# Peptides against a protein of PDB entry 7PB4: the designs that were tried, part 254

Target 1, 105 residues: chain A of PDB entry 7PB4
Amino acid sequence: KMLNIKEYKEKLLSTLGEFLEDHFPLPDRSVKKKKKNIQESSVNLITLHEMLEILINRLFDVPHDPYVKISDSFWPPYVELLLRNGIALRHPEDPTRIRLEAFHQ
Target 2, 218 residues: chain B of PDB entry 7PB4
Amino acid sequence: DALQMAVGYFEKGPIKASQNKDKTLEKHLKTVENVAWKNGLASEEIDILLNIALSGKFGNAVNTRILKCMIPATVISEDSVVKAVSWLCVGKCSGSTKVLFYRWLVAMFDFIDRKEQINLLYGFFFASLQDDALCPYVCHLLYLLTKKENVKPFRVRKLLDLQAKMGMQPHLQALLSLYKFFAPALISVSLPVRKKIYFKNSENLWKTALLAVKQRNR

## One batch from the design tools (peptide; made by RFdiffusion4, then SolubleMPNN)

Design b2_p20_7_s2 (from b2_p20_7, 7 letters changed)
Fold by OpenDDE base, seed 2:
Structure b2_p20_7_s2 (fold): chain B 105 residues (1-105), chain C 218 residues (1-218), chain A 20 residues (1-20)
Amino acid sequence: as target 1 above (105 residues)
Amino acid sequence: as target 2 above (218 residues)
Amino acid sequence: MAEQILRLMVEELVILEAEL
């Protein structure tokens, strides 16, 4: 039983990765619009897949405090996407923290 | 090619300047219909047209006609199906279009090149069981998709609740029987051993076309 | 929309993780 669930999970993760690459890719950095002053904050944005992995891991690793602090690596449109779709929730007292929805509860 | 011109018309949309927009639309729609029923459509043509039919770009009558002629020459891309399902979620398509899509999906299921991503949409299809108009076709689709890994206690509960609400529908019983086969411990209820699984013949709309496709691909 | 599919995939993933 456990082996089948694990294999299915791995398959789901793989397909989710492909799905996210197709539908929610990071904006291609190649459009050098010449506008001057945007500080190239060298912050490497993480993929939506990586963001979801962090949120899922936190939900199960620390179930009593499942919140993740929004870092500069979190692309704001992805955060908004997760919140808008009820995939993530903001902390009621700290808007800089988000959790994954506990779909299993 | 007349077909390429027709597909291009639907993709780019009506050129504003044509006084006879409706006649042009009808001409291109008839071109697509004629080719689809005679020869089938290429996977790329299905990708474009299926997306258009479900996007709400055109009226329900046009979308319905496009969807009815989504007949493959050889294969349908799984990606096209995933995109199509994504449009169902947006709610821009009519209820009748949703029903037709599920009928199409069941009818064309064997012509889809891969099913890995479609299997991941299991939860979405399962949620659509609550729609009375969709339920028969969704049950049939789920019957085709269901693996042991999909049979979860919460889904069993939902199916039993649905059966309590809707009664002992043949399509729901077929799905429950499959669930019991995969997970007998989750279904304590004695299900009548139906020797014959009866789904509503979704294939009837495409029966002749599907026979022709199967003959061409032999 | 792709967004609703995303939710469903994540929901399924969370459910699977909880069983593991």
Scores: peptide ipSAE 0.659, ipTM 0.555, DockQ to the pose 0.548
Fold by OpenDDE base, seed 4:
Structure b2_p20_7_s2 (fold): chain B 105 residues (1-105), chain C 218 residues (1-218), chain A 20 residues (1-20)
Amino acid sequence: as target 1 above (105 residues)
Amino acid sequence: as target 2 above (218 residues)
Amino acid sequence: MAEQILRLMVEELVILEAEL
């Protein structure tokens, strides 16, 4: 039973990865907005897959504080996507923290 | 090839300069319809046209006609189905198109090359049970897709709640019976023993076409 | 539509994870 669930989970993760690459790819680095000298802190944006993985892991690893701090690696449109679709919730007191929705509860 | 030209027309969209846009559209639509019903469509053609039918690029009448002629020559790509489901989520298609799509999925289920990714969409299909217009067809689809691993307590609750709301519908009873088969402990209620599973889709729009496809692939 | 699918996939993942 557990093996089947694990296999199914792995398959679902793989399918999700492909789905995210197809529908929610990171913007190509080519939008050099020509604006001023702000140091291109080459903030490596993480994929939506990686973002979801972080959120899922936090939800289960730290269920009493399932919130993740929004880092500069979090592409703002992804954060908005998760929030508007009820996949993630913003912390009521700290707008810089988000959690995954506890769908299992 | 006339079919390639027709598919290309739908893919690229109408060229602005054509004075006779409607006649051109109708010509290409008839070409697709004729080939689909006679020979079926290649998997690649279905991929393109199915995406178009659900994207909202054309009007509901056109989309409906395209969707009705999504008849495979051999197989339908699972990827095409996944893409199509993604369009259903965007909400640009009419309710009638959604119904037709689920009917199509059920009708064409055996012609889909793989079911792995479709099985991963189980939750999506299950959520669509709440739509009264979709419910009969979704139950049929879920009946085809359901594995033991899909039978969860929360889904059982949702089905029982739906039964409480809608009554003892044959399609819902069929799905519940399957759930009880996989997980007897989750369904304490006595289900009426139905001798025959009845789904409205027993008479699909594609019956004749599907028979022809099966005959050609033999 | 893609966004709704995403939600459902994530929901399923969370449910699966909770069973593991």
Scores: peptide ipSAE 0.655, ipTM 0.603, DockQ to the pose 0.577; fails the geometry check
Fold by OpenDDE base, seed 5:
Structure b2_p20_7_s2 (fold): chain B 105 residues (1-105), chain C 218 residues (1-218), chain A 20 residues (1-20)
Amino acid sequence: as target 1 above (105 residues)
Amino acid sequence: as target 2 above (218 residues)
Amino acid sequence: MAEQILRLMVEELVILEAEL
């Protein structure tokens, strides 16, 4: 039984990865606007897949405080996407923290 | 009418009190089957029943029978198909139901009113190529859906890897040939010049019904 | 529509993770 669940989970994760790559890709860094000076803090944006992985892991690793702090690596449209679809919830007292919805409860 | 009562039964579920639940279920299934094969179903009826067939609300035998009679009178709504695919993601349907759904989707492809949203599900379908039972039907579906914008280097690699694993399957060769047509620079491998693209005849289950639908819509 | 599918996929992943 557990083996079948693991295999199914892996398949679903693979399917999700492909789905996210097609529907929710990171913005192309290609707009090199020429302007000189501003130290664009090379904030490496993480994929939506990586965001979801972080949120899922936090939900199960720390169930009493399942909230993740929104970092600069979190692309704001992804955060909004998760919130508006009820996939994630904002912390009631700290808008800089989000959790995954506890769908298993 | 009898069809509305049958659809309503499947939508609302069995009313608790009837001792003859199985007889009632069979009566309503037969009603849906009879209308679907004779006249086809309205888009609204397909929307309801298709979702029920994939939701896991009923047993596999019932779901299979419902799915087999998802024959349109005129058109199938794209929204109904997208909802159905969403149920595949939830995994409450059997492997046999998934296979049947892809066969149905290929068979009914021309009767779906729009393809824009279905095309957005390209990656989901592509990921399903890894399932040996689904692979032949998914290749056929992807052959129908593939646009130039879908042909990416990573997908080419995955198809070639799949070919290395599964061998030179006709359905996979058909899809690779289409990829080479759209992006010849991505596929350096000489594909055998197959004169005929061959997919498994997924439409065989509905062949007579589909002919009738096409005749009514002329 | 893609967003609805995303929710369903994530929901299923969470349920599966809880069963492991």
Scores: peptide ipSAE 0.653, ipTM 0.592, DockQ to the pose 0.309
Fold by OpenDDE base, seed 3:
Structure b2_p20_7_s2 (fold): chain B 105 residues (1-105), chain C 218 residues (1-218), chain A 20 residues (1-20)
Amino acid sequence: as target 1 above (105 residues)
Amino acid sequence: as target 2 above (218 residues)
Amino acid sequence: MAEQILRLMVEELVILEAEL
């Protein structure tokens, strides 16, 4: 039973990754060249897949404080995407922290 | 060719300046219909046209006609189906278009190249059981998609609640019987052993076309 | 367009993780 759930989870993660690459890719680096004044913070943006992995892991690893601090690696449109769809929630007192929705509760 | 011109017209949209927009639209729509029913459409043509039919770019009458002619020559791409379902989530299509789409999806299920991503949409399809107009077709789709891993206690409760509301519908009984097969401990209720096919294939709009596709691909 | 699908996939993933 547990093996089947793990296998199904792995398959779901894999398919989610492919789905995210197809529908929610990171912006191409090429668009940054024209607007001079935005500080080229050389911060490597993480994929939406990586962001979700961080959020899911935090939800289960630290259930009493399931919030993740938004880093510069978090592409703002992804954060907004998760929030507007009820996938993530902002911390009520700290807008720099977000959690995954506890769908299992 | 005439089909490429027709698909290109639907993809790019009507050029504003043409006085005969309706005649041009009808001409291209007839071209797509004729090719689809005669030969089927390529996977790429289905990808484009299916997306257009569900995007709300055209009126309901046009979208309905496009969707009715989504007949494959060989296969339908799973990605095309996922994109189509994404449009259903946006809610710009009519209720009749949603019903037609689920009928189409059931009818064309065997012609979809892969099922991995479609299986991940299980929760979306299951949520659509609450729509009385969709319920018969969604039950059929779920019957085709359901794996043991999808059979959860909360879904069993929802199906039993639905049965309590709408009665012992054949399509719902079929799905419940499959759930009981995968998870007998979750369904204590004795289901009537109906040996009969729960889903009437008799009302498939594409029956003749699908027979022709199967004959061409043999 | 795929945003609701994303939610459902994440929801299912969280439910599966909780069973593990």
Scores: peptide ipSAE 0.658, ipTM 0.564, DockQ to the pose 0.562

Design b2_p20_7_s3 (from b2_p20_7, 8 letters changed)
Fold by OpenDDE base, seed 1:
Formats: sequence, structure tokens, C-alpha cells
Structure b2_p20_7_s3 (fold): chain B 105 residues (1-105), chain C 218 residues (1-218), chain A 20 residues (1-20)
Amino acid sequence: as target 1 above (105 residues)
Amino acid sequence: as target 2 above (218 residues)
Amino acid sequence: MAEQVLRLMVEELVILQAEL
């Protein structure tokens, strides 16, 4: 039973990865070149897959404080996407922190 | 080959130089329709044409006609179906095209070579239950796809909520009965024992064509 | 539609993780 759940989870994660690449890719760096003056903040944006992985892991690793601090690596449209869809919640007192929704609860 | 020229036209798009674009399009569309209904299409031809029908490259009328002639000679590739579902997510197709696609998917289900990747899209199909126009066909599809591992408490709640909203629909009851079969502890509600599961099979546009395909592949 | 699919996939992942 547990083996089947793990295998199914892995397959689902793989499918999610492919789905995210197809429908929610990171913005191509090429569009930033035309606006001269915005400082090349060298911040490497993480994928939506990586963001979700961080949020899921935090939810289960630290269930009493499941909040993740929004870093500069978090693309703002992804944060908005997660919040708008009820996948993530903002911390009530700290808008720089988000948690994954506890769907198992 | 006339079919290869027709498929190539849809794939590459209209060559700028043809004065009568509409006549050329109609000619190629009729070629595809004629071959599909007589002999069926190869898996590669279905892959190309199904992608085109859902991509929004052509108008809704053309896309509908292409989708109606997605009749296999032998098999449909699972990858073609996955790509098609991806296009549904992009939202460039009409509501009528989505309905037709789900009808097609149910009708052609047995001709799809593999089901492993389609089964991973279970959550996507389940989300489409919220669309009243799609719901009957999605229930039928989910009835074909549902495994014990897919029957989760949150899905049971969603199905019961949907039943409360729309009433005891035959297609929804069929799916709930299957869920109860796999996980009786999750569904405390007494479901009427229906001896026959009635999905709207009467509206299978491809019934005659599929019978012909099965006869040719004996 | 893609956003709804994303939510459902995440819901399922969370539920599966809770079962492990």
C-alpha cells in the first residue's frame, strides 16, 4: 500500500513538472533586455515547481510554523497565482510569509 | 497522396499565394473527412490533426469538423490525447469544442494504446465536473479511468456537493456508485442500486464508424 | 482552466503526502 502511494506521488510530481513547464514557464530573460535602466538584479528566479516543493515540504516538516518567507527568487506572478487560487495563504501579520493550504486537514 | 497533402496543408497552414483560400481549405477538409470515415486515420495523422483542431489555428467550424473525423484506423497514441488536454488548458478552443473533445475521448477510449499518462490527468478531468456542459461526459470518462487510488475523501465530498447542487443525475450516480465500490467507508449515503449504468450512449456520433474499424481489425 | 488543474494537483499531492 505505501509503495503504491509513493509511486503514485512520484508519477504525479513528474506530471506536475511537465504541466508547469508547459503552462506556467518562467518569463524568457530576453524581454528584460529592452528596458535599459532597470538594474540587472542577478536574482535567479525559481520555477513554480520548486516553489511548490518548498511550500509542501515546509507544511509537513514544520507543521506548527508552515510559513515560508518570500524571497527575491519568488517570481511575484507565481505568488499571486498561488494566493488567487487558494493554494497558498499569506501570514495574517506578516505579508512577506506564505503557507501552503492544508488540504489534508 | 491526397491525404498527405491535406494533412500537410493543415500542419503548415495556408500558403499565402492561393487566391481561393476557402476553396482550398474545404477541399483538404473533405479529403480528410472522406478517408477518416472510410478507412480511419493513422495514429500520426490523428496526432497532427487533433493538435491542430485544439490549438485555435483555425476557426471553430473547421476545428469541429476536424475533431469529428478523428477516427482511428487502428490505435490512437496516448501522447496525442495528453497534448490535446494541454490545449484545453490554454483555453483557445470554444466550449463546444471542449464538449466534442470529451465525447470523442469517451468514444475512442478503447482505441487509445496506453492509459498510464491519461490516468495521471485524473485531477484535471475531475476539475471539469464543475462545467455543467462537460459534466455528463466527464463522469463517463472518470467512470472508465477511476481506480481505487483515485477515490479520496475530498473527491467524495466534491461529488456529493455536486449532487446536492444538480440533483441525482444518472451519470453522477454511476460515478458515485463506482466510488462506493472502491471505498465503501467513504460513502455512507445509500445509493440506489441501479442495475444498468446509463451514460448517454445514444449520442455517440462515431458508433457506426467504430463498428467498421473493429470489423476491419478482425 | 490551467489554474484549476494546478490547484487540484497540489491538493492531491498534499493528501498523498499526508498518507505517507
Scores: peptide ipSAE 0.571, ipTM 0.675, DockQ to the pose 0.563
Fold by OpenDDE base, seed 4:
Structure b2_p20_7_s3 (fold): chain B 105 residues (1-105), chain C 218 residues (1-218), chain A 20 residues (1-20)
Amino acid sequence: as target 1 above (105 residues)
Amino acid sequence: as target 2 above (218 residues)
Amino acid sequence: MAEQVLRLMVEELVILQAEL
């Protein structure tokens, strides 16, 4: 039973990954906003898949504080996407922290 | 081959310079239709054309006609179905196209080579039960896909809620009956024992074509 | 619609994870 669930989860994750690549790809790095002085902190944006993995892991690893701090690697449109769809929730007191919705509860 | 030219036309799109774009489109569409209904399409051709039909590349009328001729010669790749479902998610297709797609999935279910990846889409299909236009066909699809592992308490609740909203629909009763079979402890409600076929399989748009496919593959 | 599907896939993943 558990093995089947794990396999199913892994397959679902794979399918989700492909789905996210197709429908929610990261913007091509080519939008060089020519604005002057801000150091090219080449902030490597993480994929939406990676964001979701982080959020899911945090939800189960630290259920009493399931919030993840929004890093510069979090593409803002992805954060907004998760929030507007009720996939994630913003921390009530700290807007820099988000959690995954506890769909299992 | 005329079919390859037609598929290539849909894949590449209309070449800008053709004055008679509509006539060319109609010619290629008729070619695909004729071959599909006569011989069926190869899995690769279905992969390409199904993607096109759901991508929103063409108008609803064209997409509908393409989707109606997604008749396999032998098999449909599960990958094609997964890709198709991904396009449904993008929402570039009409509601009528979605309905037609689910009807197509049910009709062609036995011709899909594998079901493993499709079973992973169970949650997606289950969510589509909320669409009143899709619900009958989604129930039928879920009836074909449902395994014991898919029968979860939250899905039971959603089905019961849907039944409360929509009433005792035959397609919903069929699915609930299957759920009760797999997980009797989750469904306390007495379901009426309906002896009759829950799904009108006889009204399949592809019935004649499917009979022909089965005859060719014997 | 893609966004709705995303929610559903994530919902299912969370539910599956909770069963592990």
Scores: peptide ipSAE 0.570, ipTM 0.684, DockQ to the pose 0.567; fails the geometry check
Fold by OpenDDE base, seed 2:
Structure b2_p20_7_s3 (fold): chain B 105 residues (1-105), chain C 218 residues (1-218), chain A 20 residues (1-20)
Amino acid sequence: as target 1 above (105 residues)
Amino acid sequence: as target 2 above (218 residues)
Amino acid sequence: MAEQVLRLMVEELVILQAEL
């Protein structure tokens, strides 16, 4: 039973990865550097897949405090995407923290 | 080839602001319809046209006509179906288009080359049970897809709640009976032993075409 | 919407993880 669940989870993760690459890719940095001096804070944006992995892991690793602090690596449109779809929730007292929805409860 | 020109028109969109846009569209649509119903479409043609029909690139009337002629010559690529499902989620298609897609998916289920990726979309299809218009067709699809690993306590609860809301629908009872077969301990409710599973005949739209496809592939 | 599929995939992942 556990092996089948694990295999199914791995397949689903793979499918999710492909799905996210196809439908929610990071904006291609290829838009030409017009010279405005906006400090390219070299913050490497993480993929939506990586963001979801962090949120899922936190939900199960620390179930009593399942919130993740929004870092500069979190692309704001992805955060908004997760929130508007009820995939993630903001902390009621700290808007800089989000959790994954506990769909298993 | 007339078909290649028609598919190319839908893929690339109308090139120039010709005053005869509607006539050109109708010509190409009729070309696709004629080939699809006579010979079926290649997997590549279905991939392109199915994506177009669900993307919202064209109006609902055009999308509906395209979907109705998504008849395979041999096989449908699983990837095309996965892409199509992704478009259903984007919400650019009408409710009628969604219903038609699920009817198509059930009707064409045996012609899809693989089911591995489609099985991973089980949760998506299951959530669509809440739509009253989709529910009969989604139940049929889930009946075809459901494996033992898909039968979970939360899904059983959702199905029972849905049954409480909608009543004892034949399609829902069919799905519940399958769930009880895989996981009898999860379903305490005595389901009437239906000797015959009755789904709404989704295949009726393509019955003649499907018979022709099966005859050509024998 | 791709967004709805995303929710459903995540929901299923969470449920599967809880069983593990």
Scores: peptide ipSAE 0.547, ipTM 0.700, DockQ to the pose 0.602; fails the geometry check
Fold by OpenDDE base, seed 3:
Parts: C-alpha cells; structure tokens; sequence
Structure b2_p20_7_s3 (fold): chain B 105 residues (1-105), chain C 218 residues (1-218), chain A 20 residues (1-20)
C-alpha cells in the first residue's frame, strides 16, 4: 500500500511538473529590457514546480514551522498565484514567509 | 494529396498574400471534413488538427468545425489528448469549444491508445466539475477514468457539496455511485439504487461515425 | 481553470504525502 502511494505521488508530481511547464512557464530571459543600471543580480528563478516541492517538503519536514522564506529566486507572480488560489498562506507576522495550505488537516 | 495540403494549410497558417483567404480556408476545411467523416483521420492528422483547434489560431467557428471532424481512422494518440488539455488550461478557447472538447473526449475515449497520462490529469478534469456547462460531460469522463486511488475524502466532499448545490443530477449520481463502489465507507449517504447509469448524450454528434470506425476496425 | 487545477493537484499531493 505505501509503495503504491509513493509511486502515485511521484507520478502526480511528474504530471504536475509537466503541467506547470506548459501553463506556468518562467518568463523567457530574452526580454532584454534595456534598462541600464540595475545590477541584474542574475538570480536564477526557480520553477513553480521547484517552489511547490520546497513548500510541500517544508510542510511535512517541519510541521511546527512550515513556513518558507521567500528568496529572490521566487518569481513574484508565482507567489501571488499560490496566495490568490489559497494554495499558500503568508505568515501573519512576517510577509516574507509563506506556507503551503495544510489540506490534510 | 488534398488532405495533406489541407492539413499543411492549417499547420502553416494562411499565406498573407491570398486575396481569397476565406474561400481557401473553406475549401481546406471541407476537405478535412469529407475525409474525416468518410474514412477517419490518421493519428498524426488528429495530433496536428486537434492542437490547431484548441490553440486559438483560428476563429471559434473554424475551431468548432475542426474539432467536430476529429474522427479517428483507427486510434487517437494519448499525447494528442494531453496536448489538447494543455491548450484548455491556457484559456484561449471559448466555453463552447471546451464543452465540445469534453464531448469529443468522452465520445472518442475508447479510441485513445493509452490512458496512463490521461489518468494523471484526473485532478484537472475533477476541477472542471465546478463549471455548470462542463459538469455533465466531465462527470461522464470521470466515470470512465475513476480508479480506486482517485477516490479521496476531499473529492467526496466536493461531489456532495456539488450535489447540494445542483440537486440530484443523473450524471453526478452516476459518478457518486462509482465512488461509493470503490470506497463505501466514504459515502454514508444512501444513493438511490439506479439500475441504469445514463449520461446525457447517449446520442453524441459522432454516433454514426463511431459505428463506422468500429466496423472498419473489426 | 489552470489555477484551479493547480490547487487540486497540490491538494492531492499534500493528502498523499500525509498518508505516507
């Protein structure tokens, strides 16, 4: 039974990854906005898939503090997407921290 | 071949310079329609044309006509269906096109070569139950797709909530009955013992064509 | 629609993880 659940989870995660690549791709880096001066700290944005993996893992690995700090690698539109859909919640005291919704609870 | 020229036209798009764009489009569309209804389309032709119909490349009228002629000669590739569902998520198609797609998907379900990837889209289809226009067809699709592993407490709650909102719809009752079959402990509600599961549109748009396809592949 | 699907997929993943 547990093996089947793990396998199903992995398949679902893979399918989610493909779905996210198709529907929520990262913006192409090719929009060379000519704006001069801002040190493009070449912060590698993570995929929405990677973001969700981090959030899911944190929810179960550290259930007493399930919050993840929003890094510069978190594309702001993805954070907004998760929040507006009730997939993630902001920390009440620290807006730089988000948690995954505990759907199992 | 006239069909290859027609498919190529839809794939490459209209050449800018043609004064008679509408006549050319209509000619190619009629070619596709004629072949599809007489012989069915090859899996590769369906792959191309199905993606075009859902991509928003053409107007709703053209997309609707293309989708209506997505009749297989033998099989439909699962990959074509997955790609089509991906286009539905992008939201470039009309509500009527979405309804037609789900009707098509239910009608053509047995002609899809594999179901593994489609089964992984279960959550996507289940989400579409909230759309009142899609709900009857999505219930039918889910009835075909549902496995024991898909029957979860949260989905049962959502179906019961939907039933509370919409009333005792035959298509929703059919799906709930299947859920109760797989997980009787999750559904305490007495479902009426309906001897016959019936979904709306036992007469799909493709009934005659599908009979012909089945006869050719026997 | 895509956003609603995303929620449901994540919900299912969380529920599955809780069963492990």
Amino acid sequence: as target 1 above (105 residues)
Amino acid sequence: as target 2 above (218 residues)
Amino acid sequence: MAEQVLRLMVEELVILQAEL
Scores: peptide ipSAE 0.568, ipTM 0.684, DockQ to the pose 0.529

